# Peptides against a protein of PDB entry 6DSZ: the designs that were tried, part 95

Target 1, 361 residues: chain A of PDB entry 6DSZ
Amino acid sequence: NYVVTAQKPTAVNGCVTGHFTSAEDLNLLIAKNTRLEIYVVTAEGLRPVKEVGMYGKIAVMELFRPKGESKDLLFILTAKYNACILEYKQSGESIDIITRAHGNVQDRIGRPSETGIIGIIDPECRMIGLRLYDGLFKVIPLDRDNKELKAFNIRLEELHVIDVKFLYGCQAPTICFVYQDPQGRHVKTYEVSLREKEFNKGPWKQENVEAEASMVIAVPEPFGGAIIIGQESITYHNGDKYLAIAPPIIKQSTIVCHNRVDPNGSRYLLGDMEGRLFMLLLEKEEQMDGTVTLKDLRVELLGETSIAECLTYLDNGVVFVGSRLGDSQLVKLNVDSNEQGSYVVAMETFTNLGPIVDMCV

## One batch from the design tools (peptide; aimed at target 1 G317 V318 V335 Y343)

Design b2_p30_6 (made by RFdiffusion4)
Pose (drawn by RFdiffusion4):
Structure b2_p30_6 (pose): chain A 361 residues (1-361), chain P 30 residues (1-30)
Amino acid sequence: as target 1 above (361 residues)
Amino acid sequence: EEEEELEEKREEEEEKTLEDHLKEMLEEDE
C-alpha cells in the first residue's frame, strides 16, 4: 500500500513567541502535528521564513536563550519521546535549522499520566523538566557538553499530578505544581537539586486549592509566585501572601489556556471552551519605599474569539488565536469597545478543517 | 510633597478601568 498527505494538518496544538530568527525578531512558532511553522512579525502582518517538518508529533515546544547566547534556542519533544534543541541559522543566503542537541528520553518503566506530557524550562535556563510518567519527574541539565541529550529521573511521591511550573525568583530551581490524591487536590512546592539528584523541601507551605484546579501560571520576577486557575476561583499563591477572586462569570465554561501579556505579568489572557477571551489582572500598589507590590485580582471579559488551544499576544494590541477545534485567527484588542461589548475584532482567519468527524465524496 | 505625590499615584491606580489597562498596553507597545 501507499499513503500520501492530501492536506497538511491544519489544527493548531501549540504556539509560542520569542526571538528565534535574530534578536528582536518577533517570531510566532505554530505547532500543527508533524509540521512546525516559523513567522516574523512584520508591518505586513504574519510573514513566514521557513516551514520545517519533523518525524514526530510535537508535544512540547518552548523557547529560551541561556546564559550568554545570541538568539533563543528552540526545544521540541516528540510524543514518542524524541527531544531536541534547535537553532535558526541564516548564516548563508539559505536557511538551516541546526540541531544543537538531541536524545530519546523514554523510560522503560513509567505509565503516561492523565493530562499528558508537560515540558517546563527553568526561569534562568538551568534545566529542562519533564512530566512524562506518573511519579517520575525527569530532569535534563543544561550545559554545552550535553549534546547527546542525557537525563536522569528523580522520584515524585506525588502520584497524580495536574500541571507543573517553574517558579520565578527563587534561590535555586523550584517547582510549583497541583497534584491529586484522596481528600481533594493540593499544591506543593519542591526544589530541584541537580547536584544531588533529589527533591528538597520547597519554599512555602502546601495549600489546599480548588477541586478542579487545572492550570498553574509562572508569575514573573517583579511579583513572583504562582497563579492557579480552577473552574470557579482564580487564586494567587506566593509564600504567605494569598489572594483569590471567584467571579460567577467563569464557571459556565472551564478555562483552558493562558498567555502572558506584559513582561511584568500585570495582565494575562484566558480562554474558555465556550470561545471567550478574558483579561486577568494583577493590579499594582507602588508603596513608599519605591517597591512595587500586588494588591488584588480582577477578571473582566474582553469578548470572544474562537475556541483556543493556544494563545499568544504578538505586538501592538494583537493576539494570535490558535484554534484546534476551529479556524485559527488574528485578533485586534481595542481600548474603545466600538460595537456591543466585544473589545475583540477579527483581522484574519486561517482555514482549519478542524476535527474531521465524517466525510463523503 | 513626596507623600502627597504617592497618594495621588495610588488613587490613580485604584481608579483604573479595563479601558485604562488596555490603553496602557497600547502605549507600551509604542

Design b2_p30_6_s1 (made by RFdiffusion4, then SolubleMPNN; from b2_p30_6, 14 letters changed)
Fold by OpenDDE base, seed 2:
Order: structure tokens, then sequence, then C-alpha cells
Structure b2_p30_6_s1 (fold): chain B 361 residues (1-361), chain A 30 residues (1-30)
């Protein structure tokens, strides 16, 4: 009997940063298949706090802070459609992960979407949205007293949603999504009515975006709106302003992940399939009335890392590069480039012992 | 704690340094 010591998963399939252990601590949470690793970000590096086994592969992992909570809560959805809201609780030296709410959100009828599970949280913490099945948008209302996650479905006329986010600064929860139809890819918005359990017309739409538009980034105020990332272009839209750029440098490899650097949405990290790390910059223009508008978009190559499955800006120019295919890394962004023109320096590398996926280059 | 102050100061310095860098990149791309 070869006791195959079940090697702990090393491939990262998700990461998020926030204040989960306390209001003051900056945490890095890493999903490795069925494992959740919780770290505190320190000046000395990542300090491990807790490892948690989940009842299935983590498909969605998002931090959110409901009104009146002192620290972030963690929403997890597994590939088997088990949803939970977790709270970190420390009592002296004892560390407990408490389940605040749980539920199974699987539907008996539905075609699982080919692009996989998408889970999003309204910035005002009014609801969780789930795209699990084609033609359905599942809503989980967030209520403080609800230990059982109740969900309902809203029908989406758009069957092939590529990506979806909640927008910022909306009176009602509003989603922005890229979808595909026979005519191409398009962007649309819907308001979500919890009361009527239906979609209302959103503030804007954009038909015929780039054919390979793959990601939506919700931009916080003061800009608002969304960034749409494609293979060849990056576009911004907020209903009033549209701006598109097509920097040649992004055509070489598909951007696959992003992470917001600034709370105000002025900068985003972008990672592509070749492990190139970019900074997307939103240039501000202050109007005479004090309104802030987007003047321009810019993309700058920072350097190369492991191929990111997920990125998270931590602090002090330190970025965690979560890799599924390669070694995960802590990297530092420098102001000055090295001799090779790179602004990225690897600080720490975490060996991925997962199967060498022969990336057929 | 002194450590927290050092971390905050390091944060401020790094954020400022990153802002300066990004401003230079924005200027160089004009």
Amino acid sequence: as target 1 above (361 residues)
Amino acid sequence: SRLKELEERRKELAEKTLEDYLQELLEASK
C-alpha cells in the first residue's frame, strides 16, 4: 500500500486581498483547489494564519463588507454550487472560521455555461450575482439575519454572457456584461430589481464591441462605468463617455486577469497568457464643475512574471502573482527599470508541484 | 506600535514612488 502522501495542492486558482482577519490586517487569501490559505501581509512577507479545507473546488472567492461589519466577510462558491459566507473569528489564541450563511445554489434545470461560474458582489453589498447557467442570472440577496442563502433566478435574454460585473455608484444594483450573439460581442447593462425579481433597463449599452472582448472591470467613482478588455483593444464606457485604445503590445497575448491597484480605479494590473504584467492607467481630467472625467487610457509593460491565473496588489508595490500553470510569485514593482527594462523583481517564488502542463507553445 | 508606523510609512513611500513612476510613464508616452 503506497501511502501516496496526498501532496497539498500548489496550483493557485484564485486569490483575493482585503481585511478578513481584522479591520487593520491586510490579508491575502489564496484558493488552491479545495484549500483556502489565509495570510497576513507584513513588511517581512506573507505570514500564514490558517488553512481551511473546503467541501469542493473553490470556483468563486470574494471579500465584501456589509454595512455595520468591522471587517470583510468571505463569499465562497464551490464548483458543486455550495455557497457560504465565512467570517474570521479570533478568541485569544483560538482561530475559528465561522459560517455565517450557507446554501446550495444548484438548479435542477439549466445548461452550465461553457465559460464557467461567474460570481460577483454588488459594491454596496445589496446582493450577490451568479452566472451559473446560460440564460439565467441568480441573485442572492444579502440580509444580515439570513443564515440560509436564498436565491432566485432572473432570466437573461442574452444566452452567452462572457463576463459580468456590478457597477459602482448605481441607485439600484446594476450589472454590466459582455455577451455574444450571432452578430458579435456587445456590452449591456441591467438594473436588478430585488422586489420584482426582474431586470430593468440599465443606463447604457454598447453594441458591436471587439469580437474578443473577454473581461469587464467595474470602475469605482468618480469615473464610474466599466472597462472592457479585448484581444486588441481596451475600452471605457460610463454611458456618457466612450474611449477606446488599441495598443499594439496587447495584441501579442491575451489578457487573462486583472486587479485594481488604486481604490479610486486609476490603475489596474493586467496579466496575459505569456506572463507579461501591464499597468492600465486612467488619466483624469478635472472639469470646471469639479467633475472628474476620463481623459485617456494608457497601457504600460511592467515586466514578466509567471503566467497569472489571478493577480492581487497587496501593498508597497508588492503584487501576488497566483499561477496555476507555473510558480506563484511575490513580485515588487520598482520605479526604475533594471538593465533589461523591467520594473518587476521577483521577491519570492512558490514552487508549483502540479502536473507540468505541456503548454504547447 | 513602532512596527505599524514603519509599515504605514513604507506604504506611503511605496505608493508615492509608484505614483511618481506612473506619472513618468504617462509623460514619456506623450
Scores: peptide ipSAE 0.027, ipTM 0.377, DockQ to the pose 0.040
OpenDDE base, seeds 1, 3, 4, 5: peptide ipSAE 0.028, 0.024, 0.007, 0.018; ipTM 0.445, 0.440, 0.254, 0.390; seeds 1, 3, 4 fail the geometry check

Design b2_p30_6_s2 (made by RFdiffusion4, then SolubleMPNN; from b2_p30_6, 13 letters changed)
Fold by OpenDDE base, seed 2:
Structure b2_p30_6_s2 (fold): chain B 361 residues (1-361), chain A 30 residues (1-30)
Amino acid sequence: as target 1 above (361 residues)
Amino acid sequence: KEKEELEKRREELANKTLEDYLQELLEKSK
């Protein structure tokens, strides 16, 4: 009986950081196909805490903290449309991952979107939004006492959604999305009514954005609004202010992932298809009345890493680069550049042994 | 005085280098 030790997946398809094990611990969570790895970030590096097997490939992995929770909860959606909310519980030396809620959110009718599954959480933890099928936006209300995740669909007139996020600082949950129609790509917002189970008109729209606009970043207060990333341009809009930059350096390779560095949204990491790591900077202008407005956007090249599938800033200038195509890395950001002009130094490299081909036998 | 300080802060922000932003990032983590 050759126990073929099934090679553990090494390709990273998602990563997130937060306070999952406790309010005080900084955690790195890594999705590797059906496997979830949980680490504590320490001064000495990553300390492994727990590995969790999931019933399917992890498609969405997001940390969120509802009102009254002392630590973050974890939302997971699999490629088979199994949804769960997980809690970490430690009792002495016993570690349990508790399922607070679960459900299957698959529809019998619908065309799966070609751009894949998108899952987003309202910053105020009112709902989860899912783009699973063309022309539908699925909503999961976040109710504390419900062990069964129930969802409903809202019809979306825009059939080809490229990316979608919830905005910050909105009285009602508000989505911002890039979509394509025969006239090009556009940005639109909708308010989501849980009561009426419908969309209301959002605060703003922007027609005829860059043809290759591919990503939406929701910006926290005080700025609010969203950043739209294209092939040639990066734009900001909040309904009142519009700013656009077209740095030539980003035209060389497509930006494919991003991560917020600061809680206030002043800095973001960007990764492109060549493994270049950038810093996106939101320059502040303080007004005399104490209001903060966006003065300008700036993009700076930090250096080169493995091709990132996902990025997450940890602490002390340490970044986890999750790679699907190459080796994942822990990298350090330095104040001073090296002789090559790079601000990035690899601290640790995690060998990627390639995709686990599920050989259906 | 407050206007001059605000203008000085604006000038300081306008002249921030990448190194300045990285320094601020690393100092906040200490």
Scores: peptide ipSAE 0.364, ipTM 0.724, DockQ to the pose 0.874
OpenDDE base, seeds 1, 3, 4, 5: peptide ipSAE 0.025, 0.013, 0.000, 0.151; ipTM 0.444, 0.318, 0.270, 0.554; seeds 3, 4 fail the geometry check

Design b2_p30_6_s3 (made by RFdiffusion4, then SolubleMPNN; from b2_p30_6, 12 letters changed; failed a check: too like the target's own chain)
Amino acid sequence: DELKKLEEKRKELENKTLEDYLRELLEESK

Design b2_p30_6_s4 (made by RFdiffusion4, then SolubleMPNN; from b2_p30_6, 13 letters changed)
Fold by OpenDDE base, seed 5:
Structure b2_p30_6_s4 (fold): chain B 361 residues (1-361), chain A 30 residues (1-30)
Amino acid sequence: as target 1 above (361 residues)
Amino acid sequence: DKVEELEKRRKELENKTLEDYLKELLEASK
């Protein structure tokens, strides 16, 4: 009887920061294959609160706060298309993770997309969007009283979606996506009608973006719009303003992950395939009428970390670097560079023992 | 003059270093 004590997974495949345990607590949530780890961020470091086993590999993990909720809810989608909305409840010392809603969102017909599962949440919490299959956009309406996650599909004419996000500040839920066709890569927007279960024309589009445009970042108000990250360029578009930069430093390695630092979207962390950590800065210009516009984009090298699968800013210049290929890290951003010109110092390292080959026998 | 103040702020933003942004980040977390 070899009790193979199944070694706990150590490779990180997702991380998010928010207020899941309470309105006041800052949490770090880490996805490690089928395991969800919940931490409270403290001045002393990460305090473990709960570990949760999921019924499959976590493919999407997003925090969201519906209007009138005191704390964030957690949306999880597994690689087997099991969706759930989780709530943290604490009663004294008893900690429960409650499934508020669940459903299976697998389609009987569809080609799984080559770029994998994408799950996004409308910033106003009107719906969840899923790109699971080519030519389909799945919508899960968010209703507080619905314990069953019901989804419907909208046909997407663009078969090769690279990345998709919901935009901020839109009257109707609006997606922005990078797609590829025979002419190249493009950015398009659609409004999502819950009532009619169809796409309407979005506020803007940008044809012929960089050929290797791979990521969309939705920018909060007051800027709105989106950032498009490519191999050689970073662009901003909001339907009115377009800005592009091509910093030579990003050409050396592909940016693979990002995280918003500021709630207003003025700063982002970027990680590349070499473990370089960058800060993307949105420089503001205040207009005479009191409106804030984007003046410029700037990218600065902070330093080197483990190769990030995911990044999340915690607080006080502390960043969690979730790594699949290497050790995950807590790193500190410093005001002053060290002798090597790095603004990054490793605070804690979490050993990655490698992929647990779940030998599904 | 509000215009002069805006121009001054604009010039200040143009001259911001990475260190200035990091300082602002760390100060905002206090």
Scores: peptide ipSAE 0.390, ipTM 0.741, DockQ to the pose 0.823
OpenDDE base, seeds 1, 2, 3, 4: peptide ipSAE 0.359, 0.351, 0.019, 0.006; ipTM 0.721, 0.716, 0.356, 0.282; seed 3 fails the geometry check

Design b2_p30_7 (made by RFdiffusion4)
Pose (drawn by RFdiffusion4):
Structure b2_p30_7 (pose): chain A 361 residues (1-361), chain P 30 residues (1-30)
Amino acid sequence: as target 1 above (361 residues)
Amino acid sequence: SEEEEEFWEELEESLKEKEEEEEEEEEEEE
């Protein structure tokens, strides 16, 4: 027999922003399935540079540039457990994606967990963290000689884990995650020590959270902490400081995705399965000592995009809406809510044949 | 950039003014 592709996969599973082509090259990297698309934000709009194709299902796609690098290094993990670090190199008149490092990191003894694979990267590029199998948190230290991507497993006493994030602004690599056991689910803190290959007691107390907490947000450096998005209550956790708001405006649909807007983290974008687009706010309270603190949380609806699996703010009040169940599109957010109450205006839609349930000729 | 920062601050202020106008209308109705 023989199989050909009549149409490339159109559903968008992942999208990230960063400086990948050069420095201050606003790149939008869209992950379909086995395809990877790279764009440069130009005055025209989204203009591509190179659409590559891999021999795997892109499951983790993150960007970073470690200590003393020219441009961001891309990291990709295949669902069959193929890890690689890539680098856009336009040295010549052509384009080559050099593979700085690669290595298969499958464990012969783990059970894939509910909520699938999670790939997290240290705030200061100390390591790559993986959550492939239950009870096994895998660490991949980041240096130069680790070109044959080597790795080691730590053990995780917390068996059923929902979402994991690396916390900003800590003494060393620290992890914040939501896990489940009997008696509801909780949030616990750990420290990753890649010198002893162990877990150390985390920065702050273990808190009880909402029963349906589904997302953890890494809050940047000026504020520090973690934002946990459940079904009804949006909570902020940072050591002893704790804030939460529970607008009934949210319960109607589960919040699925989030995206950081400002570098400060004062504004965030949220998405519903009903197709909404929220703006999560961390309002400031600059005090007498020239320091900045955080006072409250406020969520107010912006309008509706399509159902988003990915979410990314690009530039000049524009957000790329990566849709898996429908057409992905481009959106302009305006201060003046011109028509109705929707601060959202569609600029461009991308044909997504969506989940093809049935068909005929 | 600075223009983006000003844009986002103006959006946040417009949302806050809209919320305060709705609360004042509810108080007047009561």

Design b2_p30_7_s1 (made by RFdiffusion4, then SolubleMPNN; from b2_p30_7, 13 letters changed)
Fold by OpenDDE base, seed 2:
Structure b2_p30_7_s1 (fold): chain B 361 residues (1-361), chain A 30 residues (1-30)
Amino acid sequence: as target 1 above (361 residues)
Amino acid sequence: SEEEKKYLEELEKKLKEEEEKKKLEELLEE
């Protein structure tokens, strides 16, 4: 009996960056099916810290920092609806990943959404939102002392949600989502009332967005609002200002992932299905009253990488390209282009051995 | 669609049943 040592999964299905191991450490967390890999980002590259086996395929992986926490916590939701909040704890040389809270968020009601599981965290850490089933939005209130993740459902009238995010700078937790109806795709906002367990009318809506609008990016202050990514267009809306661009370069391939570069939301990386890497730039205009408004949107082609499933800007122009279909990469963004007009240089490549065919022999 | 309408009606019914059940459980714990 050749025990073929089950080859560890190499295909990346999610990645996040933050301060998980300490307040000072910059981490890269990589989801590879049921495995979580934790790295420290160093000047020399990625230092492996820990690998964690999860009780299912990782469907959602988000870092968040509740008020009074010195470091980020990790929310994980599995494809089997097991939710947990994880904390990194080091005691000398002993490294433990502790579960602060857990729960199963599976419902016996509703139809699983065709676009799969969406999990989002309020920027002020008031709640986690989950779109698991058509016509439902699940809320997990974030309470520090609760070891059991309790959730409730709110009815969502819009059955076909494409993407959803929490907005920044809202007094109440506010979601922004793209949905489809018989008239096309639209953007809507709702305030989430934890007290009443209902949606209130949000600050704005945008009817009849691009038919292939697929992603929502919540923009931090001072801009606020959201970016909507389509096949042909990129739009910004914050309730007061609307801007749209249709750069011809994005028509060639669908944008499939994004990551914020600047904490203030001035720049975003975009990756398409051909492995092209773009920078989306938000140009600011300072008003006479000291308010900052969006002047314009611009897209620049940076270069080519492996086809990204996920992107994370690390530090100093280093980007992790998590790939499901190809090799994952660390790439460097340069200020100056090479002779080919590329700003991207591959630093390290992580071989993808393909999907583990679970040959249950 | 009629299918979507039926799905929503069934969903609303189940949500109400779950809410009533939770309220009853809360009342029994007091």
Scores: peptide ipSAE 0.393, ipTM 0.840, DockQ to the pose 0.007
OpenDDE base, seeds 1, 3, 4, 5: peptide ipSAE 0.383, 0.393, 0.387, 0.383; ipTM 0.840, 0.844, 0.836, 0.836

Design b2_p30_7_s2 (made by RFdiffusion4, then SolubleMPNN; from b2_p30_7, 14 letters changed)
Fold by OpenDDE base, seed 3:
Structure b2_p30_7_s2 (fold): chain B 361 residues (1-361), chain A 30 residues (1-30)
Amino acid sequence: as target 1 above (361 residues)
Amino acid sequence: SAEDEKYLKELVEELKKKEEERRRAEEEAE
């Protein structure tokens, strides 16, 4: 009887950074299938705090801070449609992960989307949005006093949604999404009415974008709007200003993940399918009236890492590269390039033992 | 290559043209 000690999963399928343990601590949270790992980021590296077992594979993991909370809360959705909001609580040496709210958001009727589960949170913490099924957008209103996560569906006319985000700086919660129809790929916006449980016309749309447009990045104030990433192009639109670039370097491999570096949205990390790490820069121009406008977009190659499933900027130029196919890494971004022209130095590597094939014998 | 640079410039100009055509159509509908 070989007791194959079930090796702990090592493949990373999600990562986020924020202030989960306290208002002052910087945390890295890592999803490895059914396990959540919580670290404190220190000058000496990652300090482990807690591991949490979840009742299913983690499909969505997002930090958010409702108005009047001192620290971030964690939203998790599993592949079996179990949703929860988690809070970290410490009392002396006792550490507890408290479930503030929970619910099952599965529908009895609906076609699961082929592009998988998408979960997003409104930047003003008014609602959670879920794309689970074709032709439906699920809304979870955020209420502090409700321990039961209740959801409702809004019909979405666009059946093939590629990616969706909430926009910043909108009076009503507003989504921006890339979708495909028989004529190509397009970008559209909708306002979400919690009162009427319907979509209203959004502030802008962009028809006939690049055929391989795959990702939406919501840009914070003061710029607002969204960045659309394709195979060959990167575009920006905010309802007034439009910018488009086609950097030759991004055509070589598909960009698959992104992470915002600066709170004001001036820089983003991009990772591709070959493990190349890029910086996307929003170049600003200050006008004579003191207004700041977006002048241009620029992409710089930083170096090579493991193939990223997810990226998160920590602090002081340190980045966590979460990998599903290879080893995860802590890397340092330098101001000056090395002799090989790379700005990336590996600090620590976390061995990936591959997918645990549950050999049900 | 010089051909790749030409293609990518033409792609950007096509994207800008489509956006300008959209903007004009909205201004004519108001």
Scores: peptide ipSAE 0.339, ipTM 0.858, DockQ to the pose 0.020
OpenDDE base, seeds 1, 2, 4, 5: peptide ipSAE 0.268, 0.005, 0.281, 0.097; ipTM 0.758, 0.302, 0.830, 0.693

Design b2_p30_7_s3 (made by RFdiffusion4, then SolubleMPNN; from b2_p30_7, 16 letters changed)
Fold by OpenDDE base, seed 3:
Structure b2_p30_7_s3 (fold): chain B 361 residues (1-361), chain A 30 residues (1-30)
Amino acid sequence: as target 1 above (361 residues)
Amino acid sequence: SAEEEEYLEALVKKLEEEEKRREEKLRELE
């Protein structure tokens, strides 16, 4: 009897950092197929706290902090469209992951989008947005007392959404998305009316972006707006200011993931398909009225890591590189480069034993 | 494309039908 010890999944398909276990704890949450691993980030490294089995492959994993919550809640959406909001609760030595809300958000209508499931949370925690199907944007209103995640769909005229985010600093929840039509790729914004369950015209649009524009980064205040990442270019737009750069170094490999380093959105990590790690820097210009505007964008090559499926900045220049194809890593970003010109030092490597192909028998 | 337009029209129709059914169920629970 070969007890095939079901190897725990090792391939990382998502990671997030926040304050999930407490207001004070910095946590790293790692999604490995159906498994959620929760760590506390310490000076000594990652301390495991809890592992949670989910009822399906984790497709979306986002931390958010509703008004009046002392710590972050976790939104999870599975590939089978099971949604839940989880809370960490500790009572002495007893650790419980409480389901605050749950629901199934599967529709019988629409075709699943080719770019997969996108889940986003409004920065003001008014709603969760889901791009699950072409031509639909699903909204889950966030209500404190609702144990059942009720969702509704809004028609999205743009069938081929590439990426979508909620913008910061908007009076109404506002999405920014890259979409493709026969004329190319474009960026558009919509305000989401919870009351009318419709889209209103957003503050800005940018037609004819780079043909390979693939990612939207919502930039927090004071900059606001969004960064659009392409194959050859990185652009910023906030309605008033447009800036584009085309650093030759990013043409070598497609940027596939990003993570915000600074709370103010001044720096982002970028990972490409070759495992190159970049820093995207937003240079500020302070106006005479005290407003902060974007002066310039810069990209710096930091070094090489495992091919990132996801990146998350922890603290003190430590980054978790979640890899699906290779070993996940904790890396240190140094101020000074090594002899090879790398600012990246591997601190810890987490062996990836390969994707557990869930053979759905 | 014509196929995309047909898909969108069918999608909209189905959405409207789902929303009506949800509203009806909500009224039955009231």
Scores: peptide ipSAE 0.315, ipTM 0.807, DockQ to the pose 0.008
OpenDDE base, seeds 1, 2, 4, 5: peptide ipSAE 0.311, 0.270, 0.304, 0.305; ipTM 0.800, 0.779, 0.792, 0.798

Design b2_p30_7_s4 (made by RFdiffusion4, then SolubleMPNN; from b2_p30_7, 16 letters changed)
Fold by OpenDDE base, seed 3:
Structure b2_p30_7_s4 (fold): chain B 361 residues (1-361), chain A 30 residues (1-30)
Amino acid sequence: as target 1 above (361 residues)
Amino acid sequence: SKEEEEYLEKLVKKLKEEEERRRREAAERA
């Protein structure tokens, strides 16, 4: 009897960085199918803290910090539409992952979107937004006392949403999304009314963006607005300012993931389908009134890594490259390039033994 | 497209039905 030891999933399908175990600890959380791995980031590398089995494949994994919480909470949505909010609690040597809230957010209505599940959290922690189905935007209000995640749907007129984020610095929760219609791809914003359970007109829109615009990055204050990443172009819009670049280097391969490096949104990591790692830089302009505006966008090739499914900047120029197709890596970003012109040095490699196909028997 | 229109019509109908159900369930819990 060969006990086929169920090989632990090694393919990474999500990663996030934040302060989950404590206010002071920097954590790396890695989603590997149904498994959540929690690490503490140390000067010596990644220290494993806990592994958690989830009730399904992790489709969304986001850290957020509600007002009055000392540390981040974890939102998880599974591919089976099980939603939960998790808290890390340690009492001496006892480590518990507490479910603060849970719910099933599956609808009997709508068609599952071709671009898969998108889950986003309002920066002010007022709500979670879910694009699960075409023509629907699901809202989970965040209430501290509610152990049951209650969701409602808002009709989204735009059937083919490509990506969506909540914007920063908005009085009401505001989404920015790329959508496709017969005329092309466009960017639109909506304010989300929790009271009326409807969309209101957002602050801005941009019609006829790049045909292959695929990602929205919400930019924090002071810049605000959003970055739209395409195949050929990267654009910024905040309602008042529009800026576009078309660096030839990004045309070679599709950018597939991103991660914010600086809390103020001055830098982002970009990963493409060839494993190229880029830095997107937002150059600031300080106005005479002390306002900060975006002067320019710049893209720099840092080097090559495993093909990233997800990227997360840790600290001190260390980046976790979560790979589904290849080995995941810890890489160091250097200030100076090596002899090959690369700023990337692999520190650690995590062998990917391939996708464990959960045969649902 | 016609298929998208038919999908949207069905979606809108089902959304209304779901909202009405939620209103009833909320009223029964109050």
Scores: peptide ipSAE 0.361, ipTM 0.838, DockQ to the pose 0.008
OpenDDE base, seeds 1, 2, 4, 5: peptide ipSAE 0.359, 0.358, 0.351, 0.345; ipTM 0.833, 0.833, 0.826, 0.829

